# Peptides against a protein of PDB entry 5A53: the designs that were tried, part 51

Target 1, 230 residues: chain A of PDB entry 5A53
Amino acid sequence: LVENVKQALFIPGQSCNKNLHDIMVDLSALKKPDMKRFNRKNDIHPFEDMSPLEFFSEKNDCSLMVLMTSSKKRKNNMTFIRTFGYKIYDMIELMVADNFKLLSDFKKLTFTVGLKPMFTFQGAAFDTHPVYKQIKSLFLDFFRGESTDLQDVAGLQHVISMTIQGDFQDGEPLPNVLFRVYKLKSYKSDQGGKRLPRIELVEIGPRLDFKIGRIHTPSPDMVTEAHKKP

## One batch from the design tools (peptide; aimed at target 1 K6 S137 A226)

Design b2_p22_3_s4 (made by RFdiffusion4, then SolubleMPNN; from b2_p22_3, 9 letters changed)
Fold by OpenDDE base, seed 5:
Structure b2_p22_3_s4 (fold): chain B 230 residues (1-230), chain A 22 residues (1-22)
Amino acid sequence: as target 1 above (230 residues)
Amino acid sequence: SDDDLLVKAYTKSDEERLKKLE
């Protein structure tokens, strides 16, 4: 079953600033060609009223949305939204820490648009803790291209690494998620006449440390409906 | 208007910025 590639819509909120705009542009580049981006600010408050996002989901045929907002309480906030049947499924606020790096901060490397990234997840909580499970699910869903049964290893260009920043105990603030993007570089090493393929990972950006904010979880009924294979 | 919400992807400036990075 070729699952239809989910389309993403990037929305600058009213409080979107230059830094968030640049982050939006750089992150959205990883979702090409399955991405739309608004160039105008929209006054949307998803945790107060979700109806504008449902409207945008339907009108743009996008089941993925990212709202860019910034305030004193929620600086550099990327609200990731998923819809099912153009209704809100889940939402999560991921605030970008001030130490972010843009694509321009790294060595320019040519890449092919539309190649599916490989994901790596570091931290046991990605498989055990409900919030990190949601983050894992979200990013896999967001950047998964066409599910071809044959992951043609020959087409692997990018690796997205997501790391939980340290250990945590119950009742402690949730550690940040470190988002890193690498390009695979193949080298032919000539060691003693044997050409051994060497693969190196080169960071290409963006570099984002996500602080976890507010979460909206789906109802059990919506979970059941969304997981029904057609 | 509903039409104001359907903005085509990419300002020319953002596309040019990304092309310079590629």
Scores: peptide ipSAE 0.030, ipTM 0.597, DockQ to the pose 0.024
OpenDDE base, seeds 1, 2, 3, 4: peptide ipSAE 0.018, 0.016, 0.022, 0.023; ipTM 0.579, 0.438, 0.586, 0.505

Design b2_p22_4 (made by RFdiffusion4)
Pose (drawn by RFdiffusion4):
Structure b2_p22_4 (pose): chain A 225 residues (1-189, 195-230), chain P 22 residues (1-22)
Amino acid sequence: LVENVKQALFIPGQSCNKNLHDIMVDLSALKKPDMKRFNRKNDIHPFEDMSPLEFFSEKNDCSLMVLMTSSKKRKNNMTFIRTFGYKIYDMIELMVADNFKLLSDFKKLTFTVGLKPMFTFQGAAFDTHPVYKQIKSLFLDFFRGESTDLQDVAGLQHVISMTIQGDFQDGEPLPNVLFRVYKLKSYKSRLPRIELVEIGPRLDFKIGRIHTPSPDMVTEAHKKP
Amino acid sequence: AGPFYFSDVEAEKDLELSKEVL
């Protein structure tokens, strides 16, 4: 009854550059094998016209899309886009800070591609704040991959960690979201003792513009059998 | 049925498992 794994389409915008492309490549690796990359630049402005994104969603059968854009006003801009029936469901701009680290900045470890990731979300706002609830929903939907009733413990290889940069009060600017990826190591003490090794990429997301779905689309996208 | 409904349900199972493991 459940749907196929959502496919991701990574789309370099007109203003995409090499540094932003490196971020796309390393992050797209976490999506393998349910991912496609475009090589050319496309003049796409999601908050001015959503039509091209809906077109690419249909013709490539990708319900998850990431547009790469950079200007001084919005540097290293990653616009995450989800679609329902090839129409836009929601959008959020996540801009990468300059303190980012790529896969090259970390010791390469053995890594089995295509395993279900584990998630940990740090921050009370992920459950109560509308903006951060969307981000939690986005990244769970984006990277969880295959749904299954069966889990091999040996397959528990890596964790995707997302942390809000400190608590905050209403009215203040929204804190960044800290995106981290760790590989698990376990030792004997039955329960194992768990340690973590960072494998990257390391990304600090600055929150930009947001598009939310209408109540009608939420009803259809979240309809229960 | 809506696909995001199933995604949310399965995500809860994943988070529960992640919490137990970590």

Design b2_p22_4_s1 (made by RFdiffusion4, then SolubleMPNN; from b2_p22_4, 10 letters changed)
Fold by OpenDDE base, seed 3:
Structure b2_p22_4_s1 (fold): chain B 230 residues (1-230), chain A 22 residues (1-22)
Amino acid sequence: as target 1 above (230 residues)
Amino acid sequence: PGEEYFREKDSEKLLKLSKEVL
């Protein structure tokens, strides 16, 4: 069974501002064509009441949602939500640091819409720590795209890099996750009669440093149901 | 370690991965 590509819904919260809107536009561009955006602000507080998000998931047939909010305590906050059977599976707050860069800050490079990104994860905690495991799972799920059987190297246009910003111990604040997007450029370098393909990585944006906020983890029952392959 | 240090390590890892996939 080819799993259908998960659709994403981007939702401006009541406190959404111009910067968050611009970040939303640029991040959602990486999810095209499998993305919807609301143009109207919605007063949603997912850690207080999840029912509006479940309603939007069902109504829009979207198993991925991103809520854009900003406050003094949670500035530039992107709440990533996943649903299973239109019920909340998990949630995580990722606050964008003020040093962000938009696609307009980089050299415009053409990319083909719908190509699956490659991923790289830097930091052992992505495989060991529950929070970073959830982040890894979320971003892999979010950008999985169509399973093209063509692992055609020609289809590998861009790489998403996620790096944990430093080491940490138990009980310490969780380091930020550095989100970077690169385009692969293959050049035929004629070095000394051997055509060795030279690969260059060019940052294309957006550039986002995520501070980790609140987390909702799935119930054991929902984990069991979500892992049941039909 | 500044943002530059993480970018350099990411670039090296990405370049290594790209050479293993090509």
Scores: peptide ipSAE 0.019, ipTM 0.549, DockQ to the pose 0.043
OpenDDE base, seeds 1, 2, 4, 5: peptide ipSAE 0.018, 0.017, 0.018, 0.015; ipTM 0.547, 0.546, 0.540, 0.525

Design b2_p22_4_s2 (made by RFdiffusion4, then SolubleMPNN; from b2_p22_4, 10 letters changed)
Fold by OpenDDE base, seed 4:
Structure b2_p22_4_s2 (fold): chain B 230 residues (1-230), chain A 22 residues (1-22)
Amino acid sequence: as target 1 above (230 residues)
Amino acid sequence: MGPMYQEELHAEKLLALSKQVL
């Protein structure tokens, strides 16, 4: 069963600025062709009222949403939302640090639109800590694309890398997540009979450091229902 | 779940190889 690729909707909030718009454009380019963007700002406060997002999920047939907002308390905030049956499954605020880089800051390397990324996650907490498990699950779900049989490794052109910025203990502030995108370059090494392809990673952008904000977790019942679908 | 795990493992191996060659 080829599961239909999850569609993403990018929503400028009322407080969306130029920087967030540019970040939205660049991040959403990685989700093409399975992405829609609103061209108008929408006054949405998902941690106060989720109903507008459920309405947009259903109306646009999108199970993934990203709300772009910015305030003094939550600067450059990307709220990632997942829905199940057009109801809110989970939400997480990821605030982009000021050191971000856009695709324009890197050498323009064309990648084929619609090719499935590889993923790498650095930090044990991605498998153990509830918040980082949610982040891992979210980004895999967001960018995994089509469930293809792995036979065509030749189609894998880019890597999405996510790194937890340092160690932390219980009760400490959660470290940032470093989001990086690389293109694979294969070089034929002619040296010495075993043509081991030399693989190089070239950063292509965007470069985003995410500060973790507010989280909404699914109810146990919604978790059970979401896992019953193959 | 299977395909994503193989893609993760493959990416990590590729990243490790790239760091050894730089």
Scores: peptide ipSAE 0.037, ipTM 0.634, DockQ to the pose 0.113
OpenDDE base, seeds 1, 2, 3, 5: peptide ipSAE 0.022, 0.020, 0.026, 0.020; ipTM 0.571, 0.558, 0.597, 0.557

Design b2_p22_4_s3 (made by RFdiffusion4, then SolubleMPNN; from b2_p22_4, 12 letters changed)
Fold by OpenDDE base, seed 4:
Formats: sequence, C-alpha cells, structure tokens
Structure b2_p22_4_s3 (fold): chain B 230 residues (1-230), chain A 22 residues (1-22)
Amino acid sequence: as target 1 above (230 residues)
Amino acid sequence: MGEMYQSELYSKKLLELSKQFL
C-alpha cells in the first residue's frame, strides 16, 4: 500500500506577526509540494476549542496543521497539530526563540522540491521522555515525504537535525529543541585507493530554537486506533 | 485506517537510512 503523503496546512492566527509569517514561509518550503497556507488570519485558540482545527483538517484534507500565534506569554508560538480521521490526535506548542535565522540568512543552495530529508536526533530523551518522544514522532511524521523505495538513496539531499539543548533532570524545565537543516554534499575523496565519499553538511536554514509549551496527548483509544495495522 | 502506523514504519526506515550517511 503506497501511503498518501500527509498534507500540511499552515494557519496564521490573529496575532501572527511578520517574523512568524517569514518563519512560516521558510518552514513550509521544506514541506512542498505537500503544503497549503492560508493568506488570512484566523481566530483560533486550540487549547480552548479544537473544533475549528478539526473543521479545517476535514475541509482541506490535511492531517498536519501549524497555527502561528504570538502573545506576551507565548511569543512566536507554532502550535503543531496532528489529526486522525479529521479528529485531533495530538498538539504541541513550540515557541521560536528570537535568535532564529531565515533561509535568506544562508547561502542560496539549489534544493530540489519534494526530495526526502534524512533525520538526526541528538539527546537520549528523544527515546525515553514522553514529550521529546512526541516531538520526534511529530517531526518524522511531518517531513518524511513520499514512501519511495529506499533504494533511491541518490535522492537524499538534506538532513533535518533536532538536538535537545543540554541535559535535564526530572522536575526541571524542559530544554529547548534546536532545529537545523543541512544540505548533504558528497565529495569524491581519493584517500588511499578506497574511494570513500567524503560527506559534508552545509547548513541551509531555517534555524529555529523551539521552547516547549502546552501539549495535548491522545487518548489511549485514539492511540490504539491510529496504530492499527490496516 | 492505519495512517499513523504506516507513517511510523516509514519514519523508522528513513532514520535507519540516515545513519548510513552520518
């Protein structure tokens, strides 16, 4: 079964500002061609009422959504939403720190639209801590692209890197997640008769440091339904 | 049905492939 690529919908909230708009444009470029953007602001408060997001999921046939909002309490907030059967599966607030870099801040490298990213995750908590496990699952699900035969290794051009910013103990504030995007450059190295390709990573942007905000987790029943083998 | 299951399986395979390049 060729799974249909999950479509993403980017939604500017009422409080969406220029910085969030620019971040939205750059992040959504990584999801092309499987992305839609609203041009109008929408008054959505997903932690108060989820029904507008479920409506948009169904109306646009998008199982991934990103709501762009900003307030004094939640500056540069990207709420990532996943749906299952057009019902809210999970949500997470990821607030972009002020040190962000846009694609325009990096050397324009030619990037082929629709090529699959590779992923790297740095930090043990991505495998053990429930919040970071959700973040890992979300970003893998968000950016995986089409399921092609993995033999098309030649089509892998970029790496999405996610790093937990430092160690933490139980009861401490959750460290930020550092989001980085790199282009893979392969060089023919003639080192010692073995043509081992030298691989270099070049940062291409955007550069985002995510502060973790509010989270909605699915019910056990929704988890069971979502993971049922067809 | 099973959209999340297929997504997770694919993501795992892609992550395994990523380890061959990094």
Scores: peptide ipSAE 0.024, ipTM 0.588, DockQ to the pose 0.780
OpenDDE base, seeds 1, 2, 3, 5: peptide ipSAE 0.017, 0.021, 0.021, 0.016; ipTM 0.549, 0.579, 0.575, 0.520; seed 5 fails the geometry check

Design b2_p22_4_s4 (made by RFdiffusion4, then SolubleMPNN; from b2_p22_4, 10 letters changed)
Fold by OpenDDE base, seed 5:
Structure b2_p22_4_s4 (fold): chain B 230 residues (1-230), chain A 22 residues (1-22)
Amino acid sequence: as target 1 above (230 residues)
Amino acid sequence: MGPLAQEDEYAEKLLALSKQVL
């Protein structure tokens, strides 16, 4: 079974600003060709009414959505939504901190569109804490792309690093997630006859520090259905 | 296939790749 690649829909909310638009453009570039963007702003409040998102999921055949909104309380907010059977599975608000960097802030490097990024996760909470487990799941699902065979190694161009910013205890505010994108560069060092391929990671952007906001978690029944293999 | 069943397989593949490259 060729698993259909999950399509992402980027939705500017009514409060979408230039910074969020630029972030959306840069982040969505990593999801090409499996990405759609709305050109018009939509007044959507997913934590109040999810029905418009379910409608857009079905109408656009997109199981991944990102809503771009900004307010005083939730500045530069990217709401990541997943659907299952065009019903909301989960949602998470990830607010981009003001220290963000765009692709234009880095050295322009050519990259092939449609290559899967490799992920690295730094922080034990990605495997233990429910919120960070959801973030890990979300980003893996979001950037999975085509189920290609072992050709993925020859095509590996990008590494996405996700780091929990520091340690935290129970009841403390959840640390930010540091999102970084690197390109793998192979240097043929011609120095001294031993061609040791040096692989360097070069940051290419965007650079995003995500503050965690509101979360919607799936029902146990939806989790069970989502684990069913055909 | 449910989203999570696909994620586990992908995570395993990414982990295998990370051990080869990093």
Scores: peptide ipSAE 0.037, ipTM 0.656, DockQ to the pose 0.660
OpenDDE base, seeds 1, 2, 3, 4: peptide ipSAE 0.018, 0.021, 0.022, 0.023; ipTM 0.498, 0.487, 0.562, 0.580

Design b2_p22_5 (made by RFdiffusion4)
Pose (drawn by RFdiffusion4):
Structure b2_p22_5 (pose): chain A 225 residues (1-189, 195-230), chain P 22 residues (1-22)
Amino acid sequence: LVENVKQALFIPGQSCNKNLHDIMVDLSALKKPDMKRFNRKNDIHPFEDMSPLEFFSEKNDCSLMVLMTSSKKRKNNMTFIRTFGYKIYDMIELMVADNFKLLSDFKKLTFTVGLKPMFTFQGAAFDTHPVYKQIKSLFLDFFRGESTDLQDVAGLQHVISMTIQGDFQDGEPLPNVLFRVYKLKSYKSRLPRIELVEIGPRLDFKIGRIHTPSPDMVTEAHKKP
Amino acid sequence: SSFYFSDVESEKQLKLSEFVLS
């Protein structure tokens, strides 16, 4: 009954550069094998016209899309896009800070591609705040991959960690979201003792503009059997 | 209905992740 794994399409915008492209490549690796990359630049402005994104969603059968854009006003801009029936469901701009680290900045370890990642979300706002609830929903939907009733413990290889940069009060600017990836190591003490090694990429997301779905589309996208 | 199933499976995965990382 459940749907196929959602496919991701990574799209360099007109203002995409090499540094932002490196971020796309390393992040796209976490999505393998359910991922496609475009090589050319495309003049796409999601908050002015959503039509091209809906077109690419249909013709490439990708319900998950990431547009790469950079200006001084919005530097290293990653616009995450989800579609339902090839129509836009929601959008959020996540801009990468300059303190980012790529896969090259970490010791390369053995890594089995295509395993179900583990998730940990740190921050009470991920459950109560509308903006951060969307982010939690986005990154769970984006990287979880295959749904299954069966889990091999040996397949528990890496964790995707997302942390809000400190608690905050209403009215203040929204804190960044800290995106981290760790590989698990376990030792004997039955329960193992768990340690973590960072493998990257390391990304600090600055929150930008947001598009939310209408109640009608939420009803259809979240309809229960 | 795709996002409905995604939410169900995400809850299961979060419970499993919480357990493993505890």

Design b2_p22_5_s1 (made by RFdiffusion4, then SolubleMPNN; from b2_p22_5, 15 letters changed)
Fold by OpenDDE base, seed 5:
Structure b2_p22_5_s1 (fold): chain B 230 residues (1-230), chain A 22 residues (1-22)
Amino acid sequence: as target 1 above (230 residues)
Amino acid sequence: MEMAQSEEDAAKLLALSAAYLS
């Protein structure tokens, strides 16, 4: 099975600021080499008109897009877009809280470009609640592409952790999703001639707390088409 | 709170990784 790695396009919106730019750079670094970035700001309003995004999807052959915008109402907003057949499949606004940390805030560690991260999801809602299911699906698609059952453990370098910040009940505001990135450090400890593997996790950044904004869900027809394995 | 959550996540991940590598 040829692993179809989805390509991502990062798009600065008209209201993109320095903080969003820095966040974009750091987050997109995790998607290398399967990432493109626009250098120019684009006036795109995806919840008003999706056609420009569909155009960019087709033109750049990217099924993943991230639009960077910021306003008083939607500060540090990363709109994640997925397309199917270059048509909008789904969209979700994830606003980065002000307490974010960049890669420069952590100890610089070397990593191999192109290795797929391991994901961990904390919170039952990732499997039961439609919004968090979409988030889970999105990030898995974004960084892993098609799920292969066989993860080569030998190639594991980093872990992406996504945690729902607290419990919530029906009708309550949706808790933030805590996005954390860790590097896996494997040490061989010589204890009495036996080398025991020691594994340590070191946070490498970026550190992002996502507030959930607007969502566009796919039509039932698109869901059916997207799940049809060729 | 943020550091505590990160540490908790790291601990959980370590436990998971240990289980996976064992």
Scores: peptide ipSAE 0.026, ipTM 0.643, DockQ to the pose 0.048
OpenDDE base, seeds 1, 2, 3, 4: peptide ipSAE 0.024, 0.022, 0.022, 0.020; ipTM 0.619, 0.603, 0.602, 0.569

Design b2_p22_5_s2 (made by RFdiffusion4, then SolubleMPNN; from b2_p22_5, 12 letters changed)
Fold by OpenDDE base, seed 5:
Structure b2_p22_5_s2 (fold): chain B 230 residues (1-230), chain A 22 residues (1-22)
Amino acid sequence: as target 1 above (230 residues)
Amino acid sequence: MSMYQSEVDSKRLLELSKAFLS
């Protein structure tokens, strides 16, 4: 089974600052080896003109893109873009709150590059609300790719947890999404000849609280095309 | 609040992981 892993391109925008750059580096580390990063700033405004992103998607053969921008209105803004056939499929702005933690803020642990994470989603809205459904779909697509029926437990190294911060009603601002990454430590303890499996979870970072910004949703026709199994 | 939620999530994840590996 050839897994077509989607490639990601991380793009510093013109307004990308040091903090956002560091966030980019840490988040993109989770996508290794299936990621590219631009070292130069690019003047891109995706909600005004999508053509530069489509160009980059095609030129770099990346169906996933993240644009890093920061302004007074949209501080620490990570615009996640997906393309289908190198055309924009959907976009979502996720602004990182100031309380973020980098990998350097956590205990350094050994990590094998390329292992697929386990995902957990906390909040019913991930299954019912269109925005959170998109977020769920995006992150699954971004870090896990296509779901396989068989998960090799032996290959499980880390867990990505996404939690909707609190309950909300219709018409209220959408709560933040809490992004957390944990390393799973499994070991067998031999006590008196009985091997007991032990498992521990250790947060490894980054720690990101995402505020939801602007969204671009695909046309119904694009949805149909993208979900067509070959 | 975010740190507290992370702790809650960690506990929940641990429980889920145990259930998955059992």
Scores: peptide ipSAE 0.026, ipTM 0.634, DockQ to the pose 0.048
OpenDDE base, seeds 1, 2, 3, 4: peptide ipSAE 0.021, 0.022, 0.016, 0.016; ipTM 0.584, 0.593, 0.536, 0.557

Design b2_p22_5_s3 (made by RFdiffusion4, then SolubleMPNN; from b2_p22_5, 11 letters changed)
Fold by OpenDDE base, seed 3:
Structure b2_p22_5_s3 (fold): chain B 230 residues (1-230), chain A 22 residues (1-22)
Amino acid sequence: as target 1 above (230 residues)
Amino acid sequence: MEMAQSDEFSKKLLELSEKVLS
């Protein structure tokens, strides 16, 4: 079965700045080769009018989109959009905190393009809270795709870690999600004549702390349709 | 607080990576 890998389209909004552009480049590098980037700014306001995104989804055959915008209220905002049948399924705003690190801030490591990352999620809310469940679903869908094939452990190169920053109670603001990317480095250590496989995690970037913004959730009917396996 | 959470996080990641690669 040819893995139906979802294609991603990265769109600079009208308010896209250099920092967002750099973040876009680095994050999209993890999605290669299944990624397109627009070079031109597009004046899109997805929470006001979704029709331009649906048009781009269909025209570019991309079921994943990321819109890069920035304002005083929503600084360094990455709006993640998923479509189903080229119609908007869900959206979420994730604002990148100022403490971000780019790939250039880390030691350059060679890696094979196209290997699927392993994911780790830290925080019980990823399984219980609707917003964090959506985030978990989104990132799994974005980078892992729909393939249920047993990930060849031999092909494991990257780990994407997502952590909820601290505990929270009902009615409190939702904590940030800490996004980290690591490369797995395997080496054999000789301990007492036994070669034990040793694994080291090396952070490779980008390093992003996401503040959660506005959310669009799908209708129950769309959820049902999207889960119908063809 | 941040460093302790980062160390526990790194430890958990290492444990998870070892579990997946074992």
Scores: peptide ipSAE 0.022, ipTM 0.602, DockQ to the pose 0.057
OpenDDE base, seeds 1, 2, 4, 5: peptide ipSAE 0.020, 0.023, 0.025, 0.021; ipTM 0.601, 0.616, 0.625, 0.609; seeds 2, 4 fail the geometry check

Design b2_p22_5_s4 (made by RFdiffusion4, then SolubleMPNN; from b2_p22_5, 9 letters changed)
Fold by OpenDDE base, seed 1:
Structure b2_p22_5_s4 (fold): chain B 230 residues (1-230), chain A 22 residues (1-22)
Amino acid sequence: as target 1 above (230 residues)
Amino acid sequence: MEMYQSEVDSEKLLKLSEEFLS
């Protein structure tokens, strides 16, 4: 079953600024060719009214959306939205810290557009804590694309790494998630006649530290429906 | 020596990369 690649729609909010625009461009480059970007700002407040997002989901046939907004309370906020049947499934606010790096901050490495990234998750909470489980699910869903069998391994040039920044206890603020993108470089090391492939990871960007904001979780009914459709 | 950012489990990444490139 070739799972249809989920399309992403990037939406500048009314408060979208140059930094967010640049972040949007760079992050969306990882989703090419399966992304759309709006050029116009849209006044959307997803935690107040979700109906405009559902409309955009349907109109653009996108099950993934990212809303770019910024305020004093929620600076550099990327609201990630997933829909099921063009209805809101879940949402999460991920605010980009000021220490972000764009693709232009890294050495330009040629990469093939459309190659599926590998994912690495660092932190036990990605498997146990509901918020981090949602983040893990979201990013896997966002970037993994079609599950293709054998050909994917030979073409894997990119690694997306997500790390929980430190340990935390119950009741403490949730640590940031560190988003990093690496290119795999294979070197033939001639060590002792056995060509052991030496692999080096080169960061290519963007570099984003995500502060977790508001979350909307799916209803149990929607979870059940979403799992029934492969 | 590519300085792996201390924030990334470089060993895990390398292991995964080796599994996929093998």
Scores: peptide ipSAE 0.022, ipTM 0.561, DockQ to the pose 0.060
OpenDDE base, seeds 2, 3, 4, 5: peptide ipSAE 0.021, 0.020, 0.022, 0.021; ipTM 0.557, 0.586, 0.561, 0.552; seed 2 fails the geometry check

Design b2_p22_6 (made by RFdiffusion4)
Pose (drawn by RFdiffusion4):
Structure b2_p22_6 (pose): chain A 225 residues (1-189, 195-230), chain P 22 residues (1-22)
Amino acid sequence: LVENVKQALFIPGQSCNKNLHDIMVDLSALKKPDMKRFNRKNDIHPFEDMSPLEFFSEKNDCSLMVLMTSSKKRKNNMTFIRTFGYKIYDMIELMVADNFKLLSDFKKLTFTVGLKPMFTFQGAAFDTHPVYKQIKSLFLDFFRGESTDLQDVAGLQHVISMTIQGDFQDGEPLPNVLFRVYKLKSYKSRLPRIELVEIGPRLDFKIGRIHTPSPDMVTEAHKKP
Amino acid sequence: SPYFLTDEEMEEEESIFKNLAS
């Protein structure tokens, strides 16, 4: 009854550069094998016209899309896009800060591609705040991959950690979201003692513009059998 | 099943690491 794994399409925008491309490559590796990359630049402006994104979603059968864009106003801009029936469901701009680290900045460890990641979300706003609820929903939907009734404990290899940069009060600017990836190591103490090693990429997301779905589309996308 | 994740499904996904780290 459940759908196939959502496919991701990574799309370099007209203003995409090499540094932003490196971010795309390393992040896209976490999506393997359910991922496609475009190599050329495309003149796409999601908050002016959504038509091209809906077109690419249909013709490539990708319900998850990431547009790469950079200007001084919005540097290292990653626009995360989800579609329903090849129409836009929601969009959010996540801009990467300059303190980012790539896979090259971390010791390369053995890594089995295609395993179900584990998630940890740190911050009360991930459950109550509309903006951060969308981000939690986005990254769970984006990277969870295959849904299954069976889990091999040996397959529990890495964790995707997302942390809000400190608590905040209403009216203040929205804190960044800290994207971290760790590999698990376990030791005997039955329950194991767990330690973590960072494998990257390390990304600090600055929150930009947001598009939310209409109530009608939410009803259809979240319809229960 | 719904096309996007429900609250319950999201909670189950997040609980995997918490149960392991307990």

Design b2_p22_6_s1 (made by RFdiffusion4, then SolubleMPNN; from b2_p22_6, 8 letters changed)
Fold by OpenDDE base, seed 5:
Structure b2_p22_6_s1 (fold): chain B 230 residues (1-230), chain A 22 residues (1-22)
Amino acid sequence: as target 1 above (230 residues)
Amino acid sequence: MPYFLTEEEQEEIVSEFEELAS
């Protein structure tokens, strides 16, 4: 069963600023060609009214959405939304810390558009804690792309690394999630007079530290339906 | 720029790529 590649829609909110726009551009580049971006700001408040997002999901045939907003309380906020049957499945606010780096901050490396990234998750909570499980599920779903043919696997060129920043106990604030992107680079190294192929990981950006905000979890009924009909 | 991933972690990832590409 070839699952249709989920399309992502990036939406600048009314409070979207230049930094968020730049982050949006860089992050969405990793989702090409399965990405749309709105050029106009939209006044959307998903935790108050979800209906506009459901409308956009249906009209644009996008089951993934990212809303870019910024306020004093929620600076550089990326709200990640997933829909099922064009109804809201889940939402999570991920606020980008000020120490972010854009693609332009790294050495520009050419890469093939459309290749699936390999994911690495650092932190046991990604498998045990509900919030981090949702984040893991979200990002895997977001960048999963087309069914990986052997040719696509052979063409793997980049890695997305997600790390929980430190340990935490129940009742403590949830640590940030560190988002990093690396490209595999092949080098010819002269070791002992023999040219040996060496593969290295090179960070290519963007570099994002996500602070976790508000979350909307799916209803049990929707979870059941989503697992039946991917 | 300093890598966030350790050299060991990077080597593990590279090995996984090699395994998937084989």
Scores: peptide ipSAE 0.219, ipTM 0.776, DockQ to the pose 0.073
OpenDDE base, seeds 1, 2, 3, 4: peptide ipSAE 0.020, 0.010, 0.018, 0.019; ipTM 0.512, 0.449, 0.533, 0.502; seed 2 fails the geometry check

